# Ledger of designs, part 158: peptides against a protein of PDB entry 6FRK

Target 1, 411 residues: chain A of PDB entry 6FRK
Amino acid sequence: NEEVLNAMLKEVCTALLEADVNIKLVKQLRENVKSAIDLEEMASGLNKRKMIQHAVFKELVKLVDPGVKAWTPTKGKQNVIMFVGLQGSGKTTTCSKLAYYYQRKGWKTCLICADTFRAGAFDQLKQNATKARIPFYGSYTEMDPVIIASEGVEKFKNENFEIIIVDTSGRHKQEDSLFEEMLQVANAIQPDNIVYVMDASIGQACEAQAKAFKDKVDVASVIVTKLDGHAKGGGALSAVAATKSPIIFIGTGEHIDDFEPFKTQPFISKLLGMGDIEGLIDKVNELKLDDNEALIEKLKHGQFTLRDMYEQFQNIMKMGPFSQILGMIPGFGTDFMSKGNEQESMARLKKLMTIMDSMNDQELDSTDGAKVFSKQPGRIQRVARGSGVSTRDVQELLTQYTKFAQMVKKM

## One batch from the design tools (peptide; made by RFdiffusion4, then SolubleMPNN)

Design b2_p19_2_s2 (from b2_p19_2, 13 letters changed)
Fold by OpenDDE base, seed 5:
Structure b2_p19_2_s2 (fold): chain B 411 residues (1-411), chain A 19 residues (1-19)
Amino acid sequence: as target 1 above (411 residues)
Amino acid sequence: SLNDTLENLLKLIEALKKA
């Protein structure tokens, strides 16, 4: 029994190390799991693997919980949020994502660029802010980040903004001058929250970096970026351990919508490769896919129309990046879709929807849409002309629909 | 590929049907 436990714990520890979990945390977890498993209860014939997995899951949940309540903005107040973190962490992009998140929730949100060190920092922020229709402040001439931050915060306070996000210089290295600048900015603007932005892809360096920031500035919140693709997210545990601050959001891609509130259970489930069934269910419920009882019923009967396919494409488009959805399904690892393949896939879906927008109700609602087009080739030419695509593109859509409908009939 | 997207869609629908 102890040998089996030790073997399973070794596999889990290996998987956690491969997930960029800090070696000290993995060792501590191994000891905690060993102490939490009653070997006598394991003798009762319960699935030893499930018990170990559950014990590991519980200990990982504890590692992500700093025991500190996350800061939340107060409605109708002026909330100043200062961002700190290394250059390349995704800090500037994350400022825009957070601003957009709050704006979509009906907050008066603005952005301040206090990064005077990086050439084009203000242009990048301005571009992101303009695309998201977020008010912004910065300077092309002022080189003191304290002045820019103070003026920007004062301006937006006077304009009754509720969320005032200040982006700072990240620089490439943990230089004392960087930390002094961050402290001067923090002292001048008196932020309600200081957010440390960490790149999950830095692996084992997460602890040391997070600690260095916490030792210099009063980090109260963590945002973990680049949890899309190759980053397994184990560095997030190191950030929480080092900062003693909650993860409030995660960045899951390059799009402005690739940003979500941090949920402990889904994150740990994903880290263990169990998938995020709960987060999938939540996203499905957010989409009101419950109104898709009719679709589920049609699918149960092996009926699938071009309209049903169109509606599914709309639902996927509403769910956001398809890689995020897949990465929530058990057995679909984060590696399943490369970032470049996702934007291309979404563009392809939009193209297919545009083709279907040129179809009539008889074509869309036919249980054998491909046969309707095969019987009257003039329909393909009409749809192609209406959607501005080739007849080949329409034929490819119909071929894909046919494959899909055949799969639905087998389900 | 578009086929991969469609297969993934089917897998998603199947996962949702089982949830």
Scores: peptide ipSAE 0.009, ipTM 0.389, DockQ to the pose 0.129
Fold by OpenDDE base, seed 4:
Structure b2_p19_2_s2 (fold): chain B 411 residues (1-411), chain A 19 residues (1-19)
Amino acid sequence: as target 1 above (411 residues)
Amino acid sequence: SLNDTLENLLKLIEALKKA
């Protein structure tokens, strides 16, 4: 029994190391899992694999919990959020993503570029901010980040902004000059939150980098970026351990919408390759699919209309990038969607919806929409002409609908 | 179940990708 446990723990430890979990954390996890597994319960014929998985899951959840409540902005107040992190961490992009996230939630949000070191930093921020219609501040002439940050914060405070995000300079290396600059900026603007942005793809270096920032700056929150790549996110555990600060958001791609609140359970499930079913559920719940009770009831009765499919396509489009949704599915690796395939998939969904916009209520609300079209082929030609597509495209849509409706009937 | 609905949506998404 102990040999089997040790073998399984070795496999788990190997998988965690391959997921960029720090060697020290993996050792601690192994010891904690061994201590948490009651050998007596393993004797009771419980699936040893399930027990070990549960123990590993529980201990990983503890590693992601720093025991500190995440800072949250206060509505109607001026919340200054300072971003810190290395160059190439995705910090500037993440500032824009966070600003856009709060803006979409009805917060009066702005961006300040206090990165005077990187050529084109302000242009990049300005470009991102302009695309998202986010107010921004920066200078092409001022070289002191303290002045820019102070002036920008003061300006946006006076304009009653609720979320004031300050992007700072990154460096390629841990340079004392970077930390001094960050401290000077922090002292000048008195941020309500300091966010450390970490690239998940740096793997085993996550701990040392996160620690170096925490030792110099009062990091209160972590954002992990590049979780759309080969990084399995094990470095995130290292960041939490080193900073003693919660992960508040994750970046899951390059698009401004490739940004989501961090959730512990889904993240650990994904890290373990169990998929992010809970994150899917939560993302579906965030869509205020309260009208899903009616849909769920229809689905329980094996009823599924083209209108129901249209509503589901709208919901999928609201869920954000298809890559994120698929990355939440067990067994769908992040690599399954090249960036090209996502835009193509969204364009295809939009095309399908455009075809459905040319359908009438009788066609949309029929419990057997495909049969309505099969009985009267002239409907296909009408819809094709109305939507500017081929009759083949309409037939393909009806074929997809039929496949889905058949799945619903089997539920 | 909500899970089944999600699985079906996912299968639909997958079907949309393969098609």
Scores: peptide ipSAE 0.009, ipTM 0.405, DockQ to the pose 0.025; fails the geometry check
Fold by OpenDDE base, seed 3:
Structure b2_p19_2_s2 (fold): chain B 411 residues (1-411), chain A 19 residues (1-19)
Amino acid sequence: as target 1 above (411 residues)
Amino acid sequence: SLNDTLENLLKLIEALKKA
């Protein structure tokens, strides 16, 4: 029993290390799991694997829980949120994502660029803010971040903004001058929340980086970025451990919508390669994809039309980045869709939809759409001409549809 | 169930990748 436990714990520890979980945390987790597992209970015929997985899951949940309640903005108040983090952490992009998140939730949100160190920081913020229709403040001439932050905060307070996000200067490394500047800005604007932005892709460096920020500034919240890449998110555990601050959001791509509230259970499930079924369910519910009771009933009866496929493509497009959706699916590793493949896949879906837009209702609503086209090849030529594609492209779509319809019939 | 619908969507996504 102990040998089996040790072997399984070794496998889990290896997987956690491969997920960028800090080696110290992995060691602690191993000892905690060993202490939590009664070997006598394991002898009683319980599924040893499930027991170990549950114990590991429980200990990982504790590692992402700092025991501190996350700060939340107060409606109808002026909430100042200061962002801190290294250059390249995605801080500026994350400021825009958070601003857009709150704006979409009906908060009066604005952005302040207090990054005077990086040339074009204000232009980048302005571009992002303008694209999202978020009010912004910054200067091309003022070089003191304290002045810019103070003036911007005062301006937006006077204009009754509810969410005032301040982006600060980043550096390529931890520097005392950066921390001094951050402290001066924090003292001047008196933020209600200081958000540390961490790049998950830095792996084992997450702990040291997060600690250096927490030791210098009163970090109260963490946002983890670049969880769409090769980073499995293990660095997030290190950030929580070092900052003793909750993760409030995660960045899951480069788009402004590639941003979601942090959920502990789904995150740990994903980290363990169990997928984020709950997050997928929540996202499906948020998109009201379940409101298509008619589709559910058709699928239960093994019916699948070209229209049903079209609606599913619309749903996939509404779900956002394909990488994020895939990352929610058990057994679909993050590697399956490089960013290039995602855009190409979305472009392919749009092309397929454009072909279907040239189909008639008889073709779209047929329970055997491929047979409708096979019986009357002139339909393929009509659709091809209508959509500006080759007859081959239409045949490829019909081949794909046939594969889908066969899968649905087997469900 | 919603889970079955999600599984179906996932199979659709998988088939789209293989297509």
Scores: peptide ipSAE 0.010, ipTM 0.416, DockQ to the pose 0.026; fails the geometry check
Fold by OpenDDE base, seed 1:
Structure b2_p19_2_s2 (fold): chain B 411 residues (1-411), chain A 19 residues (1-19)
Amino acid sequence: as target 1 above (411 residues)
Amino acid sequence: SLNDTLENLLKLIEALKKA
């Protein structure tokens, strides 16, 4: 029993290291899981794998929870949010994403560019803010970030803004001059929250970077970026461990909508390849897909047509970046999050929809669409010719529909 | 794979049924 436990824990530890989880955290997790597993309960023939997986999940949830409640803005008050982080962390893009998130929720939101070090920082912020219709402040002539931040905060306070986001200078390395500048800005504007933006793609370096920021600046919140790339999110655990601060949001792409509130359980589920069913439900509910209730009722009755499948493909295409949706569904690994895989997956859905566009209402609305085609093989040839695809492509679609419809009938 | 897309769509539908 102990040998089996040690072998399974070794596999889990390897997978967590491959997910960019810090080696110290993986070691701590291994000991915590060993202490939490009753070896006597494992002897009773219970599914040892499920028990270990549950123990691992529970301990990962604890690693993401710093035991501190996340700061939240107060409605009808002036809330100053200062952003800090390295150059290339996605900090400036994340400022715009957070501003847009609050604006969409009916907050009076603005952006301040206090990055005087990077040429074109203000132009980049202005471009992003203008596209999102977010008010902004900055200077082309003032070189002191303290003056710009102070003037911008005062201006937007006087205009009764509720969310005032201040973007600061990044550096290529952790330099004392950067931390001194950040402290001077923080002292001048007295922020209600300091947000550290961390790039997840730096892997094992996340701990050292997050610690260096926390040791110099009173970081109260963390945002993790670039979770759309090769980064499997293990760096997020390192950030929480180092900063003792909650993750409040994650960046999941380059688009302004590629931004979501951090949820501990869905994130750990996704990290373990279990999918994010909750985030998927939330995203479907945000789309106000009123037609989902009618579909859910049909599915409860074990009815599923080719038209119902077509409508679901349309809904998936409407849900936004296909990579994010796929990354929420269990069994679509993080490798599906690459931009190349998104376009290929969208092209594949469009191809299937084009095949179905060549079907007639009798074929689309049949509760056994595959049987309609099997009884009259000439229909497959008609649809193939109409959609410009092979008869094999149509047969593959029908095979997939059949698997789907059989699963719906078992539900 | 397309099978994975469909399996995932089923999981989506199952999740929607539980919501």
Scores: peptide ipSAE 0.010, ipTM 0.407, DockQ to the pose 0.075; fails the geometry check

Design b2_p19_2_s3 (from b2_p19_2, 12 letters changed)
Fold by OpenDDE base, seed 1:
Structure b2_p19_2_s3 (fold): chain B 411 residues (1-411), chain A 19 residues (1-19)
Amino acid sequence: as target 1 above (411 residues)
Amino acid sequence: SSIDTLNSLLEKIKALLEY
């Protein structure tokens, strides 16, 4: 009913306004969702709910897209990337993650520690860089960050490095002295990109912090950190709104591999519990698992079976850092990504695989496995008894499969 | 407020997508 739609739209608009989302964007979302539905009320038989979902998804994608193309390094050139951000934002760890990302992509990458304020900053960077086999520069005796940054950039330019990452001092608060130091460093080294690192866990303070950095320093890119399990997707939107700069990467944990390129659509899909099939495919391709070409080809053709899901669970169990990959699968929501629950997540996958081990080839190889079970409810009871689980557990598996298979059919 | 509210929004949208 139009009343139910208007009530849902009112709740979405209220929640967006409560989220400090620009009133113009909220109005435009409401108008676009209304116009999309008024067009389908003329087309008898389409699920109005899918349109509302698609319209809401499309407008959330626009909220995370500043309409500005992200800076990308030029191959065979010297690219200087300066990092800025508050203390505790994960800036130093993120410098190492970005350096490791480019090194794995075959870039000649190095790190410079220009943090003279924090005791042990250089030791921490040196430890992380040494573990990742990344060349580094810094000083134990020089106290001027401009001298350290200039000498380090000159050294690595002369050695023909392609990616030169400069870590700067973080402060606990927005201090004018910090911004002056950052401007002096930026003027001395002339960076090709300035990256603001923001902690998503800080909540309410993210927008004010991101704005204060953008107002003082020419931030061109944003990296959002601490998007662990309780992914505060709000930090990402606040960063884009405040900086008008693209998010280029996200940090999803404490490990050096807990770092991914930011993709707007996959990120919104993941936040909505729709999964990230593109990120899953990219992650699977990075692991050079030969058996995945056939799966990727099926996914590109919109085909996905319960067997394909079983094989994907086997691959995930082989891949390590399991928490990241689960969050890419539709129906494995944020609750599966809670820090410390990797063993519980593995136990849940093993339980799902044990349920599928009790299925027959007709059930596993059907392009519409959920419909096979819906047509013959006795199959659910057979599988439940065979795997020692409830009929509800089998229904939950089929619901997750259906969500995944519907997403694959839309690719 | 803004991020807690956006998380609340995302949870509301997620709940709307799960129904």
Scores: peptide ipSAE 0.015, ipTM 0.425, DockQ to the pose 0.013
Fold by OpenDDE base, seed 5:
Structure b2_p19_2_s3 (fold): chain B 411 residues (1-411), chain A 19 residues (1-19)
Amino acid sequence: as target 1 above (411 residues)
Amino acid sequence: SSIDTLNSLLEKIKALLEY
């Protein structure tokens, strides 16, 4: 029994190290799991593997819980949120994602660019903010981040903004000058929350970096970026351990909506390759896919229209990035969809939907849509012209529809 | 179950994306 336990713990420890969990945390977890597993209870015929997995899961959940309540903005107040983090951490993108998240929730949100060090930082923030319709402040001429941050915060306080996000300079190295600048900005604007943005892809360096920030500035929240399908999430555990601050959000891709509130259990489940069944259920419920019982019934009856396909594409687009959804299913490993294929796939779906937007109800609602188009080739030309695509693109869509409708008939 | 519904949907989507 002890040999089997030790072998399984070795496999789990290897997997956690491969997931960029800090070696010290993995050692502590191994000791805690060994102490939590009563070898006598393992005699009761329970699946030893499930017990070990549950014990590991429980200990990882504790590692992600700093025992500190996450800061939350107060409605009707001016909440100043300062972002700190290294260059390339995704900090600037994450500022825009957080601003967009709060704006979508009905918060009066704005962005301040206090990054004077990086050429084009303000242009990048302005571009992101404008695209998301988020008010922004910054300067092309002012080089003191303290002045920009102070003026921007004052301006947006006077305009009764509720969420005031300040992006700071991210440098490539832990330079004392960067930390002093961050302290000066923090002292000037008196932020209600300081958010450390960490790139999950930096692996074992996460602890040292997170600690260096926490030792210099009062980090109260962590956001982990680049937790898309290929990213090793283990660095997030190291960030929490080093900062003693909760992860509040995760960045799950490059799009502005590839941003979600951090949930401990789903994250740990994903980290262990168990999938995110709960987050999957939550996403299903958010999509009201239960209302698609009628669609599932139609599909069980081998009926599938172009409209049914369009509705499926809408559902996919509502679900968000398909890689995230797949990465939530147990046994669909993170490696299943390369990043490049996802944006291309979503762009492809959007193109297909745009083609279908130029179809009429007779074409969309036909149980044999491909035959409707084959009988009257002028329909293909009409749809192609209406959607601004080639007749070939419409034929490719109809070919895909036909293949899919044939699969549905075989189900 | 909502999971079965989603899995069925995802399999269908996967099949669409593979073609």
Scores: peptide ipSAE 0.000, ipTM 0.306, DockQ to the pose 0.026
Fold by OpenDDE base, seed 4:
Structure b2_p19_2_s3 (fold): chain B 411 residues (1-411), chain A 19 residues (1-19)
Amino acid sequence: as target 1 above (411 residues)
Amino acid sequence: SSIDTLNSLLEKIKALLEY
């Protein structure tokens, strides 16, 4: 039994190391898992694999919990959020993503570019901010990031902004001058939150980098970027351990919408290859799909309408990029949808919704919508003309609906 | 579970979007 446990723990440790989890954390986890596994319970015929997986999961959840409550902005207050991190960490992109996230939630959000070191930093921020319709501040002439940050924060405070995000200079290496600049900026603007942005793709370097920032600046939150690629996210555990600060968000791509609140259990499930079932649950709960008891009940009765399909398409559109949803489903790796295929899939979904917008209530609410159209082909021509599509496009939608409705009836 | 139903629904929607 102990040999089997040690072999399985070795495989788990190898997988965690291959997932960029720090060697010290993997050793500690191995010891904690060994101490948490009651060998007597393993004798009782419990599925040893499930027990080990549960113990590993529980210990990983503890590793990603710093025991500190994440900072959250206060509505109706001025919340200053300072971003720190290395150049190439995705810091500037993440500032825009966070600003857009809060803006979409109805926060009065703005961006300040205090990166005077990187040529074109302000132009990049301005481009991103303009595209997202986010107010921004910066200078082409002022070289002191403290002045820019102070003036920008004061301006946006006076304009009653609720979320004031300050992007700072990055460096290619940990330089004392970077840390001094960050301290001077932090002292001048007195941020309510300091966010360390970390690239997950740096692997085993995550701990040392995160620690170096925390040792110099009072990092209170972590954002992990580049979790859409080959980075298995093990660096996130290293960042939490080093900073003693919670991960608040993750970056899951290059698009401004490729950004989500960090959730512990989904992340650990994904890290273990179990899929992000909880992130699905929570995205579903955020969609107020609790009203889907009625839908789930209809689905259990094999009832599925074109309206029900339309509502599900609206829900998918609200969930954000389809690749993110798919990457949450167990067994669907992020690699299956090329970036080109996602925009095409969303455009296709939107096209299908536009076709359904030209349908009437009798067509939408029919439990056999395809049969309604098959009995009266003039309906297809009406919908096609109303939506500006071909009759073939409407027939393809009805074919897809029929396939879906048949699959629902088999559930 | 509601989760299993949803995952199955998402899989089905995915399959429809891939076709």
Scores: peptide ipSAE 0.009, ipTM 0.323, DockQ to the pose 0.024
Fold by OpenDDE base, seed 2:
Structure b2_p19_2_s3 (fold): chain B 411 residues (1-411), chain A 19 residues (1-19)
Amino acid sequence: as target 1 above (411 residues)
Amino acid sequence: SSIDTLNSLLEKIKALLEY
């Protein structure tokens, strides 16, 4: 029994190391799991694999919980949020994502570019902010980040902004000059929250990097970026352990909407390849898919129309990248769709929707849409002309619909 | 569950997108 436990723990430890979990944390977790598993309970015929998975899951949840409540902005107050992190961490992009998140929640939000080191930092921030319709401040001439940050914070305080996000300079390496600059900015603006932005793709370096920031500046929150790539997010555990600060958000792609509040349970489930069922539920609920109950009822009756398919394509497009949705389903790895395949899949969905936009209500609402088109082939030619596609493209759509409708009738 | 139905639907849509 102990040999079997040790073999299974070795496999789990290997998988966690391959998920970029720090070797020290993996060793500690292995010891904690060994201490938490009663070998006598494992003799009782319980599924040893499930017990080990549950023990590992429980210990990973503890590693992600720093025991500190995340800072939250106060409505109707001026909340200053300072961002810190290395160059290439996604810090500047994450500032825009966080600003957009709060703006969508009805907060009066603004952005300040206090990055004077990187050429074009302000232009990049301005471009992102303008696209998102977020007010911004920065300078093309001022070289002191303390002056820019102070002036920008004062300006937006006077204009009664509720969320004031300050982007700072990053460096390629941990440099004392960077930490001194960050401290000077922090002392001048007196931020309510300091957010460390970490790239998950740096793997085993996450702990040392996060510790170096925490040892120099009072990091109170962590945001982990690039969780859309091959990074399984194990570096996030290292960041929490090193900073003793909660992860508040995660970046899951390059789009401004590829940003979500951090949830411990879904994250650990995803890290272990169990899927994110809770995040799938939340995304489904955020879509206000009142229409999904109506669809589920239609599906139960074996009815599926071209309109029902169109509505489902709209729902998938609203849920965000198809790769992310699949990555939330148990057994579908995040790597299943390369970025190229995702854009191609979304373009394909949009093409199918454009074909359906040229259909009439009789065609869309028919319980046998393919039969409507087969009985009157002139409809295919009309739809093809209306959507700017070939008659073959319309026939392929109808063939796909027919396959889907047949699968629905078998449910 | 609504989730199982959605997952089944997404798998079916995926299968259609792979053709």
Scores: peptide ipSAE 0.010, ipTM 0.347, DockQ to the pose 0.025

